# Peptides against a protein of PDB entry 6GMG, part 315

Target 1, 331 residues: chain A of PDB entry 6GMG
Amino acid sequence: DSDDRVTPPAEPLDRMPDPYRPSYGRAETVVNNYIRKWQQVYSHRDGRKQQMTEEQREWLSYGCVGVTWVNSGQYPTNRLAFASFDEDRFKNELKNGRPRSGETRAEFEGRVAKESFDEEKGFQRAREVASVMNRALENAHDESAYLDNLKKELANGNDALRNEDARSPFYSALRNTPSFKERNGGNHDPSRMKAVIYSKHFWSGQDRSSSADKRKYGDPDAFRPAPGTGLVDMSRDRNIPRSPTSPGEGFVNFDYGWFGAQTEADADKTVWTHGNHYHAPNGSLGAMHVYESKFRNWSEGYSDFDRGAYVITFIPKSWNTAPDKVKQGWP

## One batch from the design tools (peptide; made by RFdiffusion4, then SolubleMPNN)

Design b2_p25_4_s1 (from b2_p25_4, 15 letters changed)
Fold by OpenDDE base, seed 2:
Structure b2_p25_4_s1 (fold): chain B 331 residues (1-331), chain A 25 residues (1-25)
Amino acid sequence: as target 1 above (331 residues)
Amino acid sequence: TKETADAGYEQQKAALSKLKAAAAS
């Protein structure tokens, strides 16, 4: 029940975190302890530690999306999303493969589609684009200069994104970032901003006008990346969970993982921060927990989801919510 | 087991779906 959500209390600025608990390849802690870590490591504005504000604690209390929300400074809009899909693998498996014993045709097609996505390649594409954007942001003191730099960088790399419309989420993402316009943020200066990445897991079968089978087993044609660019149209993502296949079965609507701007070249060594559920210390769900997972643990996802997208947004360089290096757990 | 832990994690997230939808609206 939404009424059970509680905003975590403030933590003293200098309070050190308790040790995280290792759990199946990820580090886990209660939300209040994450706030302590956040204040010590990620809270810095212009090099100064900050206590997590009541507003930020409220954002965080929403669970997995709350972790991305507090670190990005805005609720995820998911407009600039990337993925990788192996169309040849998909076609070949559909043609030559067979449903497993007890598997329906729709279930088979949904599974084959899910397996045709490459999370690592999707993540690498987002990192590539973020790098291009960061180069374009460098020394650009107005949006026009940023856009010109971006086009030049894309042309030099022969990137298909150079052909995107000026109104596309790709070119409009910076101007649509609230922190870019804030006086204490970007102050309309692109060179004060940096690109950051988060990931969303969600269900493909969200179309209410589609067959029940697609809602239960996935829509093989939904949320595929555009060839060449890797862009995913997220406009049809309405946070609708997978439909139950049996009575009493329920699925989660989405999961969010925060990556930020880590420079670790090995994807498997990158750390993804996410939450389990909204904070309900006095409710049936209990206190919110925060997880720091390696890429393998994050990208594996859950049966609730058959799509993963890697999304680019922007934060001020003065924020330390996206450091070059993220350490898993505490200490 | 990992499966049990994952199942518990999934169940805990399922309860969040209603709240997250409200926040996104």
Scores: peptide ipSAE 0.026, ipTM 0.671, DockQ to the pose 0.089; fails the geometry check
Fold by OpenDDE base, seed 1:
Structure b2_p25_4_s1 (fold): chain B 331 residues (1-331), chain A 25 residues (1-25)
Amino acid sequence: as target 1 above (331 residues)
Amino acid sequence: TKETADAGYEQQKAALSKLKAAAAS
């Protein structure tokens, strides 16, 4: 029951974390210990460590989304999302492939669609776009200058994003970021902000008016990236989980992973931070755990999901929630 | 929303538990 959620208590600013536990290639710890690590490593504002506030601890307590929430400073809106889909692979597999033994046609098509997404290419596209945005931000002291720089960068690269409407999430993302407008954040100065990345896993078959097969096995046509830009229309994502295929089966509605602004060029060496569930130490779910996973472990996802999106948002450069290097676990 | 976050996380434990069981088998 969601009513069992508890806000983790405050941790002293000088309290060092206990060692993380290795778990299936991941580093795992309880949420209270992550707060300790966060205060030592990620809490810095203008170079000074900060205690995680009650509000931030409350955000964190919501589980996987809570990790992204506390580090980005806002609840994920998922408006600026990227993915990569291999249309040729999809068409070829549908034409030449065969359902597995016992696999329905709908199940086969859903699986083939899922397998036609390339998580690494989707992530690389988001990193490419974030890099362009960061160049546009660097010397821009107002939004107009930022937008002009962005258009110039896109034109130089012959990027299809240059054709997006001014109202597109791509161009509106910065001005719609609360921390951009905050006095202690960007203070309306783009050069004080940087682009950051997180990922969302979710189910494609969310349309209640569609066939039961699409809800159970996926909608092959849903949440595909636009050609050229890689943008995913997330407007139809209502956090609806996969429908059960058998009695008693249940699926999770989403998963979130925080990447930030790591500079590691090898995608496989990047670290993704995520949580298992909301914090319920006195409930059936138990205490929330936080995981630091390599990209391979993150991008693999779960059977609950058939889509992955890589989302760009912004944080103040004065925050240390998105450092260039992230170390897995503790120490 | 906060309500959406609360509803989603109850199911993640089940998914993680299944993965752990599969990995341990």
Scores: peptide ipSAE 0.031, ipTM 0.630, DockQ to the pose 0.417; fails the geometry check
Fold by OpenDDE base, seed 5:
Structure b2_p25_4_s1 (fold): chain B 331 residues (1-331), chain A 25 residues (1-25)
Amino acid sequence: as target 1 above (331 residues)
Amino acid sequence: TKETADAGYEQQKAALSKLKAAAAS
């Protein structure tokens, strides 16, 4: 129960982390040790190491979402989300494919839809957009200048995002970022901010008014990216888990992975940081563990989820929570 | 926010446990 959640204790600023343990192709450590690493590597504000505050430790204690929360500085809103969906593949497989032995039609359709998403292309789209945004931010000293730059960049690239409404999450994301407005953050200066990326895994079949089959096996039509832009409408994501397909079966509601602003061009070499569960060292769940996974391990996801979105948000450039290079594990 | 975080927690644990089991087999 969530009542067992404990905020990890403070770690001395100069305490070095213990070595991470390899775990199924990823680096793994207990949350307290991640705090030590975070303080050494990611805590820097204006080039100075910072001790993780009690508030930040509390955010972190919430598990997978906590990793994204502490590094982005806000609870994920997931408004500016991207994915890639192969509609032709989907239609073709539905038409010409066959359910596996024992697979229901609904299960087949849900699986085909899941398989029609391309995680790598979705990630690349988010990176592309983040790059455009960063160019628009670079010399913009007010929001109007940023928006003008953004529109120009999109026009030059003939990007379909140029046709988005001014109220779209695409254009409103910066102004809706708390750290942009903070005096010690962006201070309303776009040039002090940078775009960062995290990923969310979740279930498509969240509509309670839909068929039981969609809740069990996925909604093939839900959370598809808009053609051309790659934008996913996340408004219907209510963190509802997959419905059990058998008695005693249970699924998790979401998973979050932090990427930040790594410059590694090879997606397979990028590092994704995520947690297993909320910190409950004295409870049945045990201590929270933090994982640093390569893209392959992250994007594989779990059967609990049939959607992966890559979300853009913003952090101050003065923060080091999204460095150009992330080293997996310790040392 | 708390409820949202809590809901995600239980499911991640289950997913991770499944992954560990699969890798150990």
Scores: peptide ipSAE 0.034, ipTM 0.638, DockQ to the pose 0.449; fails the geometry check
Fold by OpenDDE base, seed 3:
Structure b2_p25_4_s1 (fold): chain B 331 residues (1-331), chain A 25 residues (1-25)
Amino acid sequence: as target 1 above (331 residues)
Amino acid sequence: TKETADAGYEQQKAALSKLKAAAAS
């Protein structure tokens, strides 16, 4: 029950975190302890530690999305999303493969589609684009300069994104970022901003006008990346969960993982921060927990989801919510 | 078990979705 959500209390700025608990390759802690870590490590504005504000604690209390929300400074819009899909693998498996024993045709097709996404390549594409954007931001003191730089970078790399419309989420993402316009943020200066990445897991079969099979087992054609660009049209993502396949079965609507701007070249060594559910210490769900997972643990996802997207947004460089290096757990 | 931990994690996410829709509106 959403009515059981509670905003975590303030933590003293100097309070050190308790040790995280290892959990199947992840580091886990209760939300209050994450706030302590966040204040020590990620809270810095212009090099000064900050206590997590009541507003930020409220954002965080929303669970997995709350982790991304507090670190990005805005509720995820998911407009600039990337993925990688192996069309040849998909076609070949559909043609030559067969449903498993007891597997329906729709279930088979949904599974094959899910397995045809390459999470690592999707993440790599997002990182590549973020790097291009960061180069375009570096010496740009107005949006026009940023856009010009971006177009030049894309042209030099022969990137298909150069053909996107000026109103595309790719080109409009910066101007649509609230922190870019804030006096204490970007102050309309692109060079004060940096690109950051988070990931969303969600269900493909969200179209209510589609077959029940697609809602239960996935829509093989939904949320595929555009060839060349890797862009995923997220406009049809309405946070609708997978439909139950059996009585009493229920699925979660989404999961969010925060990556930020880690420079670790090995994807498998990158750390993804995410939450389990909204904070309900006095409710049936209990206290919110925060997880720091390696890429393998994050990208594996859950049966609730058959799509993963890697999303680019922007934060001020003065924020330390997206450091170059993220250490898993505490200490 | 991992499955139990994952199940607990999954149950927790379902509760988040209802609250966010209200906050985003």
Scores: peptide ipSAE 0.028, ipTM 0.687, DockQ to the pose 0.069; fails the geometry check

Design b2_p25_4_s2 (from b2_p25_4, 15 letters changed)
Fold by OpenDDE base, seed 1:
Structure b2_p25_4_s2 (fold): chain B 331 residues (1-331), chain A 25 residues (1-25)
Amino acid sequence: as target 1 above (331 residues)
Amino acid sequence: TKETADAALEQEKAARDKLLARAAA
């Protein structure tokens, strides 16, 4: 019952976190201890440490999405999403591969499609685009200047994104960011904003009008990136979980991981912050835990999901929720 | 929106309970 969700209590501003615990290559802690770390490391506005507000604690209490929500300042809309799909690998495996023992044809095709996505290349594409956007933001004092800079950068790189429609999420993402319009945020000045990245894991077989096999084993044709741009149409993502394949089986609807704006060039050394479930200290689920995972641990995902998208949004440069370096755990 | 978040999270409750059960087993 969603009624079991509780907002974590306020933590004193100067309270230091307890040490994180190792968990299968991840650093793990309870949500209240993450709030303590967040206040010490990520809370800074214009260089000043702040206590996490009641509203921010409420956002955080929603679990995996809550971590991305509190750090990005808005509920994820997932409009500007990137992935990488190896079509040649997919076609070759379908042609030359065989179902495993006991694997149905639909299960085989769904698995081969899942394995044809390259999480590292998808992440690299999002980082490349975020870098282009950050260059376009740097000296732009209005939206028109930002868009002009962006078009110039794309032309110089011969990037296929230059051919996107002006109404595309790619060009509209900044103007649709609430913190861009806020007086204490961007104040309509692009040069006060920076691009940040988070990731979403979800299920491809969400179409209720499709076959039961696609809902159980994945839709091989769903949520593929557009050639050249790497853009994923997320309009059909309705947070519908995978359908059970056996009685009593159940799957979760999504997972979210926060990356921000880390400058570490080696993808394997990047840190992803995510939560397990909503905070229910008095319920069956228990207290929410927060994980800081390396890219390998994050990108592996769960059997609940067969798609990963890397999403770009924006935050004010005055926020420290997306620092250039993230340390795993505490101390 | 907050309403969208609430609806998505209500659906997540039953599914995440099962994930935790699998992890605990």
Scores: peptide ipSAE 0.023, ipTM 0.630, DockQ to the pose 0.616; fails the geometry check
Fold by OpenDDE base, seed 5:
Structure b2_p25_4_s2 (fold): chain B 331 residues (1-331), chain A 25 residues (1-25)
Amino acid sequence: as target 1 above (331 residues)
Amino acid sequence: TKETADAALEQEKAARDKLLARAAA
């Protein structure tokens, strides 16, 4: 019940976090303690620590999406999403593979499609694109200069993104970022912005007009990346969860993980920050917990989801919500 | 838009109750 959601109280700016607890290879803490860490590590604006505002605490209280929301400064729009899909593997497994014992054809096809996505390659593609964008941003003092730089970078790399329409989320993403337009943010200066990455896990079978089997077991054709670009059309993602396959079964609608702009080259060593549920300390769900997971633990996902996307957005360089290095847990 | 965000949040509130509890199992 949404009525049980509570905004976490303010934490003193000088309050140090309590130690995180290990949880299945992750570092875990209660949301209030994450606020303490956030204030010490991520809150900096122009090099100065900031107390997490009431608005930010309210955003955070929404759970996994709240972590991404607070750190990105906006509710996730998911417009610039990347993934990697092995079409040859998919076709081969469909042709030559067999359903497992007790597995329906639809379940088999859904599983094969899920397994044909490569989370690591999807993440790598997003990082590659973010790097190109950051180069294009570096010396661009207006949007036109940024776009020109971006096109040049893409042409030099022979990247298929160079062929995207000018109205594509790829080219419009910066313009559509609120913090880019803010006076104390980008102030319409691309060179004040940097590309950042978060990930969303979600269900493919969201089309209500589709078969019940697709809603239960996945839509093998949904949310595939475009060849060459890796872009995923997220327009059909309506946060609809997987349909139950048995009585009493329930699935979650999505999960969000914050990466930011870590420079760690080894994907397996990157840290992903995410929350479990909305903060309901006096409700049935209990207090919100925040997890800092390695990529392996993040990318594994849950049976609730058969798609993972890596999304690019932008934040002001003056924000420290996306540092080059993220330390897992505390201390 | 704020409206889109609100709608997404409402959907999240309804569905996200046990995700990480399952990971512990």
Scores: peptide ipSAE 0.023, ipTM 0.651, DockQ to the pose 0.376; fails the geometry check
Fold by OpenDDE base, seed 3:
Structure b2_p25_4_s2 (fold): chain B 331 residues (1-331), chain A 25 residues (1-25)
Amino acid sequence: as target 1 above (331 residues)
Amino acid sequence: TKETADAALEQEKAARDKLLARAAA
């Protein structure tokens, strides 16, 4: 029950983390130890290390979403999301493939749709767009200049995003970022902001008016990226988990992974930070754990989810929550 | 009322919690 959620206690600013534990290619630690790491590595504002505030610790306590929340400075809105879907593969597998032994037609179609998403290409697209946005931000001292720069960059690259409406999440994302408007954040100066990336895993079969099969095995047509842009309409994502396929089966509502602004060109070497569940040290779920996973381990996801999206948001450059290089674990 | 607004906010926060534990993968 959400009633068991506890805000982790404050950690001394100078307290060093205990070593992380390896777990199947991931580095794992308890949330309190992550707070210690966060204070040492990610807490810096204007070059000054800071203690994680009570508010930030409360955000973090929500689990995987809490990791993204603390590092991005806002609850994820997921409006500017990207993915890659191989339509030809999907059509070919549906036509020429067969259900596995014991697999229903709906299960087969859901699986084929899931397998037709390319997580690496989706991530690459988000990184490409974030790079374009960062170039547009660099010399822009007002939103108008940023938008003009962005349009120019997109035109130069012949990017389909240039055709998006001015009200599109793509163009409105910066102005809708609270930290952009904050005096100690962007202060309405785009050049003080940078684009960052996080990922969300979720279930496609969220439409309550759809068939039970879609809710159980996925909706093959849901949450596909738009051709050319790679944009995913996330408006139908209501954090509804997969429906049980058998009695007693339960699925998680979502997963969030924080990437930030790592410059590592090899996707497989990038580090994704995520949590297992809300912090309930005195409850049945136990203490929250934080994982730092390589891209492969993150992108594999869980059977709970059949969609992955890579989302762009913005943070002030003065924050160190999205450094160029992320080291997995501790030390 | 402020109390109703606060309750709604708390309900919204609760709905955003990741409620289930991950199995060790």
Scores: peptide ipSAE 0.026, ipTM 0.634, DockQ to the pose 0.113
Fold by OpenDDE base, seed 4:
Structure b2_p25_4_s2 (fold): chain B 331 residues (1-331), chain A 25 residues (1-25)
Amino acid sequence: as target 1 above (331 residues)
Amino acid sequence: TKETADAALEQEKAARDKLLARAAA
C-alpha cells in the first residue's frame, strides 16, 4: 500500500553517519544514516555542503529509484539505455541446449535469453558512450556545438550511433534534462554538464497481450540492444513485474543502481548505490535500507528480473552526487 | 477531473515504489 510511505526526517548538516554494516559483500545502512553520509559526501553544490531538502528526502523515500532520483536530480526516464546481448550464444544454446528437469520450453528459452546478456559489456558500452559525450560537452557552450562535437567524435570512432536520428534519445537526452536548463545548473551551457550512469533491472515479459508463458518466464525477444549501437528501446517498459508461477508468489517491479561518473577502470571495483524498498518505518516493509554494492553484487540481480540496462543521463558538474571516486560504506 | 488527476498521481506513485522487500540474498 503506497499509503505507508513516509518521508525520512531531516538530519542536521554536520551530523556524521554511523558505521555501515557489511551485508553479503555490500555495505548497508538505514536511509536516515545514508542521508547523513549524503550530506557529508555528495550534497555539495559549487563546493558547498548542503542539507538534503524535504523534496530530496521525499524522492529518496521511494526506495531504489529514490536513490537514483536524488542523485540525478530527476525521476529516471530510462530513454538512453544500453545493453549487450550475445546473439550467437543465444542461438547456439537454443539449438544445442536442453531444458533442465522440470523446466518448460518457455522457461528454458527465457532463461537462455537472460543468460545471453552480458552485464559487464553493457556497462562498458555505456561508459564508452558517456566518455564520448563528456568529450563533446567539454568545450561546447551551446547545444548546437555539443551536437556537432558529438557527431565528430562518433565519426572518428566509426561508431554506429552517428547514424541515429536527431530526435533519438541519444541526441535529445541533454536538451530533455531539466538541470541543463536551470540557471543554477547547466544554464543551457553543455560545458557545465557531465554524463552519468545508472542501471535498471526489470522484467521482459510485460506485454499483457502476450502469452502467459512470456509473462511468467520472460520474453526472449524483448528489450534486446540494437546491433552496433547497443541501444535498448525502453518504451515498452511500464514497470510491470514478473507474473507469479504459483499461487502466493510475488515479484518486485524494478531495481535501480546509481553509479554516477566513477573513473575506476576496473568494473569489479566500482560502487553501486541502491535501496531495498520505499520507506515504511511503521508499515510491514519497515524502514528503507541503502546498499553500496560492488559491480559483481549489483549485476547479479534477482530472479524478479531478466533484463538489465545501463542508462546515461546528465547532471551539472557543480553537483557532487557523481564524484570520480566513491568509497564503499562508512568510515 | 480532480479525481482523475488524483487517481493518475496515485498510480504514478504506486508505479514508482519498489513494493517488495528484497530478500537478503
Scores: peptide ipSAE 0.026, ipTM 0.633, DockQ to the pose 0.128; fails the geometry check

